# Peptides against a protein of PDB entry 5D63: the designs that were tried, part 51

Target 1, 292 residues: chain A of PDB entry 5D63
Amino acid sequence: SLRRGIYHIENAGVPSAIDLKDGSSSDGTPIVGWQFTPDTINWHQLWLAEPIPNVADTFTLCNLFSGTYMDLYNGSSEAGTAVNGWQGTAFTTNPHQLWTIKKSSDGTSYKIQNYGSKTFVDLVNGDSSDGAKIAGWTGTWDEGNPHQKWYFNRMSVSSAEAQAAIARNPHIHGTYRGYILDGEYLVLPNATFTQIWKDSGLPGSKWREQIYDCDDFAIAMKAAVGKWGADSWKANGFAIFCGVMLGVNKAGDAAHAYNFTLTKDHADIVFFEPQNGGYLNDIGYDSYMAFY

## One batch from the design tools (peptide; made by RFdiffusion4, then SolubleMPNN)

Design b1_p12_7_s3 (from b1_p12_7, 5 letters changed)
Fold by OpenDDE base, seed 3:
Structure b1_p12_7_s3 (fold): chain B 292 residues (1-292), chain A 12 residues (1-12)
Amino acid sequence: as target 1 above (292 residues)
Amino acid sequence: ASAGPDIGYREP
């Protein structure tokens, strides 16, 4: 089954993603097809899928940017019914906002069926233009119509997945203790992570012995990412991934505080030096403590 | 081997 997480949802037929128009939080805001740029945030095109307890394969889809939910207008089963953003809650019982999401017949893409109407989210006519209509449309689970098939590209990791990525890294000290702060994390592209670093003022911050040294830089970076998350997104129930580590060198005579994030494939961690903005596979220290 | 994060580290 589809895991809880943040997804970029792309049409299987054309290079178009499910987009909340203008990222507006207004009830009735159209959800449309829109172009996207790979390996970027795609602000209006991220959806938090929250599984409904005890209802198989059924989710709410919260737009990360607006905090509103994918909603089939009036729950109508009529082909061409608008799909919009609408206020809601993650565990609503409103069938207009409940979506059964399962693999299509091709085994790779998903179909998105409204729980109540049993119609499917459809990129009307497979239109690849920006602003193309997305609507509820009649269909079946078995048909191969690409207008109703969607790739769910996961943009987040669970705390367990992050923990596993850390555990695989060779630069973890035998005494390592990790502390998990949240349950689900949006993983940023390095370019975005770097931009947050730049905007924080850290590039211009002066290293000063003890009073503003490695731990201050590392904590300031995490604080900057946290603030960026709070300021950028209206949805709740997730965090932005940015870890802090304390590490010791091989000789055991030097220690350092630094940051880390996840690689694009979410399988590994990469270290980030907040004093210079560098990404490193080996920062020269083995982590004995992390929180993220 | 656990040590404070500043021990022995200096950024140029």
Scores: peptide ipSAE 0.030, ipTM 0.701, DockQ to the pose 0.188
Fold by OpenDDE base, seed 5:
Structure b1_p12_7_s3 (fold): chain B 292 residues (1-292), chain A 12 residues (1-12)
Amino acid sequence: as target 1 above (292 residues)
Amino acid sequence: ASAGPDIGYREP
């Protein structure tokens, strides 16, 4: 079954993603096919899938950018019915905004069925052009039509997955204590993470003994990422991944505070030095404390 | 209870 999380939803037939046009929060904003760039944020193309309790394989899909929800217009079962962004809530009972999402017959892609109409989200004619119509369309779970098959590329991690990534990293001290702050985390590309660092003013910040040293840099980066998240996205129920660590060197005679994020495959962590913006697989310290 | 070692932090 599909896990709660943030997804980039890509057509199985053509290189097109489900896009909320212009990221607009207006009711009735078209959801369309649009090109995407791998390993980028793809702003208008991220969807938070929230599972509905006690309704098997059924979700709301909240556009991360607009905070609006995928909505089948008037819940109509007519082929070609518009799929739009519309105001809603994560646990709505409105069948226009409830989507049953299960594996297709190919075992890799998913199909997205409207709970009420039983029609499927369809990239009309498999059109790969920007702005191509996405609509509700008749179909079946077992058919192979790529117009109705979607890859769900997971762009977030659960707190448990983050915890597991930390746990298997070799640069964790025997005294390690970790503190989880949120439940689901959007994992940023390094380029975006770096841009947040640059925009925070940290590259121009001066190290000053005790008053603005390693811990201040690390906390400032965490705060900058948090603020970036709040300012960038209208959806709720997730955080932006940025951790803080305290570490001790192998000799046990020096300590450091630094940041970390997850690798692209979400399987490991990479350390980030907020004093210079560097990414390191080994920062020279073993973490005895983290919060993220 | 969960205090780390009292050692110096790294300078840039």
Scores: peptide ipSAE 0.032, ipTM 0.684, DockQ to the pose 0.123
Fold by OpenDDE base, seed 1:
Structure b1_p12_7_s3 (fold): chain B 292 residues (1-292), chain A 12 residues (1-12)
Amino acid sequence: as target 1 above (292 residues)
Amino acid sequence: ASAGPDIGYREP
């Protein structure tokens, strides 16, 4: 079953993603097919899937950028019915905004069925052009039509997944205590993470004994990422991944504060030194405390 | 209790 998370949703037939046109928060904004760039954030093409309690395989889909929800116009079962962004809530009972998402017959892609109409999200004619119509269309779970098959590429991790990634890292002290601050985290590409670091002013910040040293750099980076998240996205119910660690060296006579993020596959952590913007697999310290 | 994170500057 599909996990709660943020997804980039790509058509199985052509290199097109589900896009909220211009990221607009206006009711009735078209959801369209649009090209995308791998390993980038693709601003208007991220969707938070929130599972509905006690309704099997059923979700709302909130556009991360606009904070609006995928909506089948008038809940109509007619083929060609528009799919738009519309105001809503994560746990709505409005069947226009409820989507049953399950594996297709190929076992890799998903189909997206409107809960009420039982029609499927369809890239009309498999059109790969920017702005191509996405609509509700008749279909079945077992047919192989690529117009209605979608890859759900997960762009986020749960707190449990982050915890697991930390736990398997070899640079964790025996006294480690982690503090989880949020439930779901958008994981940024390193390029974006670095850009936030640059924009924060940290590259030009002066290290000063005690008054602005390693802990200040690490906390400033986390604050910068948090602000970037708040300023960039209108959806709620997630955070941007940026951890802070306190670590001790092998000799036990020195301690450091630093950041960390997740690798592209979300299976491991990578350390980030906010004093120089470097990514390291080994920062020379074993973490005894983290919050993220 | 572990020591505080008082480590020297790492040059950018």
Scores: peptide ipSAE 0.031, ipTM 0.710, DockQ to the pose 0.126; fails the geometry check
Fold by OpenDDE base, seed 4:
Structure b1_p12_7_s3 (fold): chain B 292 residues (1-292), chain A 12 residues (1-12)
Amino acid sequence: as target 1 above (292 residues)
Amino acid sequence: ASAGPDIGYREP
């Protein structure tokens, strides 16, 4: 079954993603096919899938940027019915905004069925052009039509997944304690993470003994990422991944505070030095404390 | 008690 999380949803037939046009929060904003760039944030193309309690395989899909929800216009079962962004809530009872999402017959892609109409989200004519219509269309779960098949590329991790990534890293001290602050985390590409670091002013900040040293840099980075998240996205129910660690060196005679994020595949952590913007697999310290 | 982070740093 599909896990709660943030997804980039890509057509199985052509290189097109489900896009909320212009990221607009207006009711009735078209959801369209649009090109995407791998390993980038793809701003208008991220969707938070929230599972509905006690309704098997059924979700709302909240556009991360606009905070509006995927909505089948008037819940109509007619082929060609528009799929739009519309105001809503994560646990709505409105069947126009409830989507049953299950594996297609190929076992890798998903189909997205409207709960009420039983029609499927369809990239009309498999059109790969920017702005191509996405509509409700008749179909079946076992049909192989790529217009109705979608890859759900997970862009977030749960706190448990982050915890697991930390646990398998070799640079964790035996006394390690981790503190989880949120439940679901959007994982940023390094380029975006670095840009936030640049925009924070940290590259121009001066290290000063005690008054502005390693812990201040690390916490300032965490705060900058948090603010970036709040300023960038209208959806709720997730955080932006940026960890803070305290570590001790092998000799036990030096300690450091630093950041960390997740690798592209979300399986491992990578350390980030907020004093110089560097990414390292080994920062020279073993972490005895983290919060994220 | 654990080591404090203020006893080590990197130059920017």
Scores: peptide ipSAE 0.029, ipTM 0.707, DockQ to the pose 0.149

Design b1_p12_7_s4 (from b1_p12_7, 5 letters changed)
Fold by OpenDDE base, seed 5:
Structure b1_p12_7_s4 (fold): chain B 292 residues (1-292), chain A 12 residues (1-12)
Amino acid sequence: as target 1 above (292 residues)
Amino acid sequence: PTAGPDMGYREP
């Protein structure tokens, strides 16, 4: 079954993603097909899938940017019914905003069925153009029509997945203690992570003994990422991944504070030095404490 | 270790 998480939802037939037009929070904003750039944020194309308790394979889909929900207009079962952004809540009972999401017959893509109407989210005519209509359309679970098949590319990790990635890293001290601050984390591309670092002013910050040294840099980076998240996204129920670590060197005579994020495949961590903006697989320290 | 990195080293 589909896990709770943030997804980039891409059509199985053409290079088009499910896009909330202009990222608008207005009720009735069209959801459309739109081009995307791999390994970027794709701002208006991220959806938080929240599983509905005790309703098998059924979710709300919250647009990360707008904080509005995927909504089948009037819950109509007519082919061509508009799919729009609309105000809602994660655990709504409104069938216009409840979507049953299960694997298609190909075992890789998903189909998205409206819970009430039983119609499917359809990229009309498989149109790859920007602004192409996405609508509810008649269909069946076993059909191979790529207009109704979607890849769910997970852009986030659970706290458990992050914990697992840390645990398998070779630069973790035997005394390591980690503290999880949130449940689900959007994992940023390095380019975005770096841009936040630049915008924070840290590149121009002066290292000063005790008063502004490694821990201050590391915490400032985490604070900058947190603020970026709050300022950038209207959806709730997730955080932006940025960890802080305290580490000790192999000799045991030096300590350091630094950041870390996850690799693209979410399987490993990569260390980030907030004093110079560098990414390293080995920062020269073994972590004895982290919070993220 | 329990010591912090506030000066980039561990106190003896």
Scores: peptide ipSAE 0.031, ipTM 0.726, DockQ to the pose 0.210
Fold by OpenDDE base, seed 4:
Formats: structure tokens, sequence, C-alpha cells
Structure b1_p12_7_s4 (fold): chain B 292 residues (1-292), chain A 12 residues (1-12)
């Protein structure tokens, strides 16, 4: 079954993603097909899938940018019915905003069925152009029509997945204690993570003994990412991944505070030095404490 | 271990 998380939803037939036009929060904003750039944020194309308790394989889909929800206009079962962004809530009972999401017959892609109408989210005519219509359309779970098949590329991790990635890393001290702050985390591309670092003013910050040293840099980066998240996205129920670690060197005679994020495949962590903006697989310390 | 002081990668 599809896990709760943030997804980039890509058509199985053409290089087009489900896009909320202009990221607008207005009711009735068209959801359209749009080109995307791999390994970037794709701002208007991220969707938080929230599973509905006690309703199998059924979700709301909240656009991260607008905070509005995928909505089948008037819940109509007519082929060609518009799919739009519309105000809503994560656990709504409105069938216009409830989507059953299950694997297609190919076992890799998903189909997105409106709970009420039983029609499917369809990239009309498989049009790969920017702004192409996405609509509710008649279909079946077993047909092979790529217009109704979607890859759900997960852009977030659960706290448990982050914990597992940390546990696999060789630079963890035997006394390690982790503290989890949130439940689901959007994982940023390094380019975005770096840009937040630059915009925070940290590159121009002066290291000063004790008064503004490694721990201050690391916490300031964490705070900058948190603020960026709050300022960038209207949806709730997720955080932006940025960890803080305290570590000790192998000799046990030096300590350091630093940041970390996840690799692109979400399987590993990479260390980030907020004093210089560098990414490292080995920062020279083993972590005995983290919070993220 | 404690966090302790550190010179970091960037010095004044």
Amino acid sequence: as target 1 above (292 residues)
Amino acid sequence: PTAGPDMGYREP
C-alpha cells in the first residue's frame, strides 16, 4: 500500500508531472500536466498523501505549495471532468477529495481513482505539453492506458526511515542517542539545502570562541531550514529535513557540532558543515547525539 | 561525552 508521504507524481507515458497551476490557492485552480526537472524541488508538483483511517487505500492529496487539495469538480463521473485544487482538510469526508490509490496492472505505476465517482485521474490524450488537461475519466484498474498510470516518487521520509539511515552510517558513536522532532520530512536537494544556507547569512558569520562556535552554526542552520519551510509551503503535517549532531573524534579528545541531511536515495545520511557549506561522507567525528 | 569547545573548520 502507498505510504503517507510527499510525492512527485509523474505520468507513466510521458515526462509530465501533476502540477497545480501557478501554485494558486484559489478554489478551482486547474491541476495540469507540466514538465519537471529531476533532482529539483518542482514547487507546484509536490503532494502530501494522507491516508484516511479505516478506508482502504484511500487518501487526500494536499498540494504542498498551496495547501489546497486535489478535487474532482462536483464529483462528476463524466469523462473530462476537471480536476482542480480546492480548499479542504486532510481527513475530509468530501468524496470529491478522496482518492483511492493502488498499483496498476504493471506493478510499478499507480492509478488514482476518485472515491465517489470511480473515475480515474487522466492526463488527457497523454498530452506532454505544459498546461495539459488533467481530468476524471472512465477506466478500470486493469487496463494498460498510460494516460491513467502514475509513478509516485517519494520525496519525503518518515522519522523511522531517517532513523534507519542514521543507524546504517559508520560514523555513529556507541553512546548515540537520537531525538525525533517530527513524523514526516521533505528531503531537499543539496542545491536547495545550500541555497538556504547561503540565504541564512551563515556564510558571512564570524566564528567566535564559545559565543558563536560550532553549535551555534549548526543550530542556526536548523533554524534557517525550519523558517524556510514555514515561509515556503502552505501545507501542514510535515517538516523539512535538517538534522543537528554532536560528535566526538576517534581519539576522544575533540568534539564538534554539525548538520546532516539524507542522500538522494534516502538510504544514507551525509554530513553538512555549516561553517563552510561542505558536504562530507566523513566529517571526522562519531555522533553521540542527534535531533532532527 | 560532552559537546565541548571546538575550533570548527572555520577560524577567525
Scores: peptide ipSAE 0.028, ipTM 0.728, DockQ to the pose 0.113
Fold by OpenDDE base, seed 3:
Structure b1_p12_7_s4 (fold): chain B 292 residues (1-292), chain A 12 residues (1-12)
Amino acid sequence: as target 1 above (292 residues)
Amino acid sequence: PTAGPDMGYREP
């Protein structure tokens, strides 16, 4: 079953993703097929899938950027019915905004069925052009039509998954204590993480003994990422991944505060030095405390 | 550990 999370949803037939036109929050904004760039944010193309309690395999899909929800216009079962962004709530009972999402017959892609109409989200004619129509269309779970098959590429991790990634890292002290602040985290590409760092002013900040040293840099980075999240996205129910760690060296005679994020595959962590913007697999310290 | 963040890293 599909897990709660943030997804980039890509057509199985052509290199097109489900895109909310211009990221607009207006009711009735078209959802369209659009090109995407791998390993980037793809701002208008991220969707938070929220599972509906006690309704098997059924979700709302909230556009991260606009905070609006995927909506089948008038819940119509007619082929070609528009799929739009529309105001809503994560746990709505409106069948226009409820989507049953299950594996297709190929076992890798998913199909997205409207709960009420039983029609499927369809990239009309498999059109790969920017702005191509996405509509509700007649279909079955079994058919192999790639117009109705979608890859759900997970762009977030749960707190449990983040915890597991930390636990696998060899640079964790035996006395480690971790503190989880949120439930679901959008994981940023390093380029975006670095840009936030640059925009924070930290590259121009001067290290000063005690008054503005490693912990201040690390906390400032965490705050910058938090602010970036709040300013960038209208959806709620998730955070942006950026951790703070305290670590001790092997000799036990020096300590450091630093940041960390997750690798692209979400399986591991990578350390980030906020004093110089560097990414390291080994920062020279073993973490005894983290919060994220 | 006895070491704390007060023993911070100096940037180059």
Scores: peptide ipSAE 0.030, ipTM 0.723, DockQ to the pose 0.135
Fold by OpenDDE base, seed 1:
Structure b1_p12_7_s4 (fold): chain B 292 residues (1-292), chain A 12 residues (1-12)
Amino acid sequence: as target 1 above (292 residues)
Amino acid sequence: PTAGPDMGYREP
């Protein structure tokens, strides 16, 4: 079953993603096919899938940028019915905004069925052009039509997944204690993470003994990422991944504070030094405390 | 146990 998370949803037939046009929060904003750039944020093309309790394989899809929800217009079962962004809530009972998402017959892609109409999200005619119509369309779960097959590229991790990634890292102290602050985390590409670091002013910040040293840099980075998240996205129910660690060296006579994020595959952590913007697999310390 | 003072990078 599809996990709760943030997804980039890509057509199985052509290089097009499900896009909320202009990221607009207006009711009735078209959801369209649009080109995307791999390994980037793709601002208008991220969707938070929230599973509905006690309704198998059924979700709401909230556009991360606009905070509006994928909506089948009037819940109509007519082929060609518009799919739009519309105001809603994560646990709505409105069948226009409830989507059953399960694996297609190929075992890799998903199909997105409206809960009420039983029609499927369809990239009309498989059109790869920017602004191509996405609509509800007649289909079946076993049909191989690529117009209705979608890859769900997961862009986030749960707190449990983050915890597991930390646990696998060899640079964790025997006294380690982790504190989880949120439930689901958008994982940023390093380029975006670095840009936030640059925009924070940290590259121009002066190290000063005790008054603005390693812990201040690490906390400032965490705060900058948090603010970036709040300023960038209108959806709720997720955070932006940026961890803080306190670590001790092998000799046990020196400590350091630093940041960390997740690797592209979300399986491992990578350390980030906020004093110079460097990414390291080994920062020279074993973490005895983290919060993220 | 937590170690000694935090180590930062000094600039001239």
Scores: peptide ipSAE 0.030, ipTM 0.716, DockQ to the pose 0.114

Design b1_p12_8_s1 (from b1_p12_8, 4 letters changed)
Fold by OpenDDE base, seed 3:
Structure b1_p12_8_s1 (fold): chain B 292 residues (1-292), chain A 12 residues (1-12)
Amino acid sequence: as target 1 above (292 residues)
Amino acid sequence: EMAALDALPLAK
C-alpha cells in the first residue's frame, strides 16, 4: 500500500513528471507532462497523497505548490478527459478527486485510477514534450502500457521514519529525548537547505557571548526553514524538515546547539552547523535533546 | 545534561 507522503510522480516510459501548469491555483488548471531535474525541488510537480480512511488504496492528490487537487473533469469516463487542478479537501467524497493507486503488473510502477470513472491517468501518446496532455483513459490494472504507469518517488518522511533515522545515528547521548513537532516532512536537497541558510542572513550574523550564540543560530535556522515553507507552499498537512539538537561533547564539559537534516535516501541524519553552513557526519557532540 | 550551552564560536 502506498504510504501517505509527498511524491514526485514520473512516467514509467519517458522522462516526464506530472506537473500542474504554472503552479496555478485556478480551477481547471491543466495537469501536464513536464521535464524535471533529479535531486531538485521541481516546484510544480510535488503531490501530497492523503489516504482515504476505510477505502482501500484510495487517495486525494494535493499539489504542494498550489494547494489544489488532481481532478478528473466532470468525472467523465470518456477517453481523453482532462485532468486538472481544482479546489478540494484532503478527505473529500467527490469521486472526481479520488484516486485508487496500486502497483502495476511490473511490480515497481503504479497506476492511478479514478475512483468513480475507473479510467486511468494517462500521458497521452507517451508524449515527452513539456505541456503534453495528461488525461483519463480506459485501461486495466494488468496492462503493460507505460502511458499509464508511474513511479512514485517519495520526497518526504513521516515523523516515525525521522525518529528511526535518528535512532540509528551513533552520535546520540544515552539520555536523549526527542520531540516530534509534525507528522510528515518534506526533505530538502542540501542545495535548497543551504540557500535558505544564506537567505536568512545567518552567514553574516555575529556570534556574541550568550546573547547570540549557538542556540540562537540553531533556532534562527529552524525559524528560517519554517518561514520558507509557509511562504513557498499553499498545501497544508506537512512541514519542512529541519531539526534542532542540543549536544554534549565526549568530555562532558561543553555543550552545543546545532541543526540536522536527512540524507538523500532518508535513512540517516546529517548534522548542519548554522554558524558556518557546514554539513558533518560528526559534529563532535552527542545529542541529548532534539526537536523537529 | 548541562544547564548551559558553552560552545565557543565556530569559524564562518
Scores: peptide ipSAE 0.041, ipTM 0.739, DockQ to the pose 0.268; fails the geometry check
Fold by OpenDDE base, seed 1:
Formats: sequence, C-alpha cells, structure tokens
Structure b1_p12_8_s1 (fold): chain B 292 residues (1-292), chain A 12 residues (1-12)
Amino acid sequence: as target 1 above (292 residues)
Amino acid sequence: EMAALDALPLAK
C-alpha cells in the first residue's frame, strides 16, 4: 500500500509529471502534464498523499506548492472530466477529492481512481507536451494503458524512516538520544540544501569563540531551512528535513555541533558542516544527541 | 556527554 508522503508523480508512458498549472491556488486551476527535471524540486509537481482512516488505499492529494487538492470536477464519471486544483482539507469526505491509489497490473506503477466516480486519472492521449490535459477517464485496474499508469516517486521520509537511517550509521555514540520534531520530511537535493545555506548568509558568517561558534552555525542552518520551507510551500503537515547533531570525538575531549540530511535513496544520513558547506560521510564525531 | 561544545573553527 502507498505510504503517507510527498510524491513526484510521473506518467509511465512518457516523461511527463502531474503538474498544477502555475502553482496557482485558485479553485479550478488545471492539473496538467508537464516536463520535469530529475533530482530537482519541480515546484508545482509535488503532492502530499494523506491516507484516509478506515478507507482502504484512499488518499487526498495536496499540491505542496499551492496547498490545494486534486479535484475531479463535479465528481463526474464522464470521460474527459477535468481534474483541477481546488480548496479542501486533508481528511475531507468530499468524493471529488478522494483518490484510491493502488498498484497497476505491472506491479510497479500506480493507478489513481476517483473514489466516487470510479474513473481514473488519465494523461489524455499520452500527450507529452507541457500543459497536456489530465482528466478522469473510464478504465479498469487490470488494463495496461500507460495513459493511466503513474510512478509515485517518494520525495519525503517519515520520522521513523529518518530514525532508522540514523540508527544504522556508524557515527552514533552509545549515549545517543534523538528527538523527533515532525512526522514527515521533504528531503532536499544537496544542491537545494546548499543554496539555502548560501542564501542564509552563513558562508560569510564569522566564527567567534562561544558567542557564535559551532552550535550557532548548526542552529542557524536549521532555522534557515525551516524559514525556506515556510516561505516556499503552502501545504501543511510536513517539514523540510534538516537535522542538528551534537557529537563527541573519539578521544572524548572535544564536542561539535553540525547538521545532517539524508542521502538520495533516503537509506542513510550524510553530515553537513555549516561552517564550510561541506558534505561528509564521517565528520569526526559520534552523535550523542540529535533533533530533526 | 560534554557540558559545553568545544570545537575550533573550520577552514574559511
């Protein structure tokens, strides 16, 4: 079953993603097919899937940028019915905004069925052009039509997944205590993470004994990422991943504060030194405390 | 666990 999370949703037939046109929050904004760039944010093409309690395999899909929800116009079962962004809530009972998402017959892609109409999200004619129509269309779960098959590429991690990634890292102290701040985290590409670091002013910040040292740099980076998240996205119910660690060296005579993020596959952590913007697999300290 | 962090600045 599909996990709660943020997804980039790509057509199985052509290199096109589900895009909210112009990222607009206006009711009735078209959802369209649009090109994308791998390993980038793809701002208008991220969707938070929120599972509905006690309704099997059924979700709302909130556009991360606009904060609006995928909506089948009038809940119509007619082929060609528009799919738009529309105001809503994560746990709505409006069947226009409820989507049953399950694996297709190929076992790798998903189909997206409207809960009420039982029609499927369809890239009309498999059109790969920017702005191509996405509509509700008749279909079945077992047919192989690539117009209705979608890859759900997970762009976020749960707090449990982050915890697991930390737990298997070899640079964790025996006294480690982690504190989880949120439930779901958008994981940024390193390029984006670095850009936030640059824009924060930290590259030009001066290290000063106690008054602005390692802990200040690490906390400032986390604050910068938090602000970037708040300023960039209108959806709620997620955070941007940026951890803070306190660590002790092997000799036990020095401690350091630093950041960390997740690797591309979300299976491991990588350390980030906010004093120089470097990514390291080994920062020379074993973490005894983290919050993220 | 150390009571205070003690780390020197890294290369600028």
Scores: peptide ipSAE 0.039, ipTM 0.737, DockQ to the pose 0.248
Fold by OpenDDE base, seed 2:
Structure b1_p12_8_s1 (fold): chain B 292 residues (1-292), chain A 12 residues (1-12)
Amino acid sequence: as target 1 above (292 residues)
Amino acid sequence: EMAALDALPLAK
C-alpha cells in the first residue's frame, strides 16, 4: 500500500511527471505532463498523498506548491476528462478529488483511479512534451498501458523513518534522546539545503563565545529551513527536514551543536556543520540529543 | 547532558 508522503509522480512510459501548470492555485488549473530534473525540487511536480481513513488505498493528492488538489473535472467518466488543480481539503468526501492508488500489473508502478468515476489518470497518447494533456480515461487495473502507469518517487520520510535512520548511525551516544517535531518531512537535495544555508546569512556570521556559538548556528539553520518551507509551499501537513543535534566528543570533555539531514536514499543521516556549510559522515561527536 | 556547549570555532 502507498504510504502517506510527498511524491514525485513520473510516467512509466516516458520521462514526464505530473505537473500543475505554472503552479497556479486557481481552480481549474490544468495538470499536465512535464519534463523534470532528477535530484532537484521540481517545484510544481510534488504531491502530498493523504490516505483516507477507512477507504482502502484511497488518497487525496495535494500539490505542494499551490496547495490545491488533483481534481477530475465534474467527476466525469468520459475519456478525456480534464484533470485539474482545485481547492480542497485533505480528507474531503468529494469523489472528484479522491484517488484510489494501487500497484499496476507490473508490480512497480501505480495506477491512479478516480474513486467516483473509476477512470484512470492518463498521460494522453503517452505524449512526452511539456504541457501534454493528463486526463481521466477508461481502463482496467490489469492493463499494461504505460499511459496510465506512474512511478511514485518518494520525496519525504515519516518521523518513524527518520528515527530509524538516526538509530542506524554509529555516531549516537548511549544517552541519546530524540524529539520528533513533525510527522512527515520533505527531504531536500544537498544543493537546496546549501542554498538555504547561504541565503540565511550564516556564512557571514561570526562565531562568538557563548553569545553566538555552535547552538546558535545550528538553530539558525533550522529556522532558515523552516522559513524557506513556509515561504515556498502552500500545502500543509508536512515539514522540511532539518535536524539539530547536540553531541559529545569521545573524550567526554567537549560538546557541539550541529545539524543533520538525510541521505538521498533516506536510509541514513549526514551531518551538516552550519559554521562552514560542510557535510560530514563523522562530525567528531556522538549525539545525545536531537530534535527534528 | 552537558551543562553548556563548549565547541571551538570552525573555519569557514
Scores: peptide ipSAE 0.040, ipTM 0.744, DockQ to the pose 0.264; fails the geometry check
Fold by OpenDDE base, seed 5:
Formats: sequence, C-alpha cells, structure tokens
Structure b1_p12_8_s1 (fold): chain B 292 residues (1-292), chain A 12 residues (1-12)
Amino acid sequence: as target 1 above (292 residues)
Amino acid sequence: EMAALDALPLAK
C-alpha cells in the first residue's frame, strides 16, 4: 500500500506531472499536467498523501505549496469533471477530496480513484503540454490506459527511514544517541540545500572562538532550513530534512558540530559542513549525537 | 578559519 509521504506524481505515459496551476490556494484552481525537471523541487507538483484511518488505500492529497487539496468538482462521476485545488483538511470526510490509490495492473504505477464517484484521475488525451486538463474519468482498476496511471515518486522520508539511513552509516560512534524531531521529511536536492545555506548568510559568517563556532554554524543551518520550509510551503504535517550532528574524531581528542542530509535514493546520509558549504561522505568525525 | 570545537563534550 502507498505510504504516507510527499510525492511527485508523474504520468505513466508522458513526461507530465500533476501540477496545481500557479500554486494558487484559491478554491477551484485547476490541477493540470505540466512538465517537470527531474531531481528538482518542482514546487507546484508536490503532494502530501495522508492515509485515512480505517479506510483502505484511501488518502487526501494536499498540495505542498498551496496547502489545498485535490478535489473532484461537485464529486461528479461524469467524464471530464474538473479536478481542482480546494480548501480542506487532511482527514476530511468529504468524498470530493478522498482518493483511493492502489497499484495499477502493471505493478509499478498507481491509479487514483475518487472515493465517491469511483472515477479516476485522468490526464485527458494523454496530453503532454503544459496546462493539459486533468479530470475525473470513467475507468476500471485493471485497465492499462496510461492516461490514468501515475508514478508516485517519493520525495520524502519517514523518521524511521532517516533513522535507518543513519544507522547503517559507518561514521557513527558507539555512544550515538539520535533524537527524532518530526515524522516525515521532505528531502531536498543538494542544489536547494546549498541555496538555503547561501541565503542564510552563513557563507559570510565569521568563525569566532566559542561565540560563533561549529555548533552555531550547524544550528544556524538547521534553523535556516526550518525557516525556509515555513516560508515556502503552506501544507502542514511534514518537515524539511536537515540534521545536526555532534561528532568526535578518530583520535578522540576533538569534537565537531555539523549537518547532514540524505542522499538522492534516501538510503544514506551525506554530511554537510556549514562553515564552507561542502558535502562529504566522510567528515572526519563519528557522530555521538544527532537531532533531525 | 574552519575549526572544530574542543569545548563540545567528547564521546567516550
């Protein structure tokens, strides 16, 4: 079954993603097909899937940027019914905003069925152009029509997944204690992570003994990412991944504070040095404490 | 200058 998380939802037939037009929070904003750039944020094309308790395979889909929800207009079962962004809540009972999401017959893509109407989210005519209509359309679960098949590219990790990535890293001290701050984390591309670092002013920050040294840099980076998240996204229920670590060197005579994020495949961590903006697989320290 | 902090508690 589909896990709670943030997804980039891509059509199985053409390189088009489910896009909330202009990222607008207005009720009735069209959801459309739109081109995307792999390994980037794709701002208006991220959806938080929140599973509905006790309703099998059923979710709300919250646009990360707008904070509005995927909504089948009037819950109509007519083919061609508009799918729009609309105000809502994660655990709504409104069937216009409830979507049953299960694997398609190909075993890799998903179909998105409106809970009430039983129609499916359809990229009309498989149109790959920007602004192409996405609508509710008649269909069945076993059909192979790529207009109604979607890849759910997971853009986030659970706290458990992050914990697992840390646990298998070789640069963890035997005394390691980790503290999980949130439940689900959007994982940023390094380019975005770096841009946040640049915008924070840290590149121009002066290292000063004790008063503004490694721990201050690391915590400032964490704070900058947190602020970026709050300022960038209207949806709730997730965080932006940016960890802080304290580590000890191999000799055991020096300690350092630094950041870390996850690799693209979410399987490993990569260390980030906030004093110079560098990414390292080995920062020269073994972590004895982390919070993220 | 980039530096580590010796004042941080060291892991044992």
Scores: peptide ipSAE 0.038, ipTM 0.737, DockQ to the pose 0.156

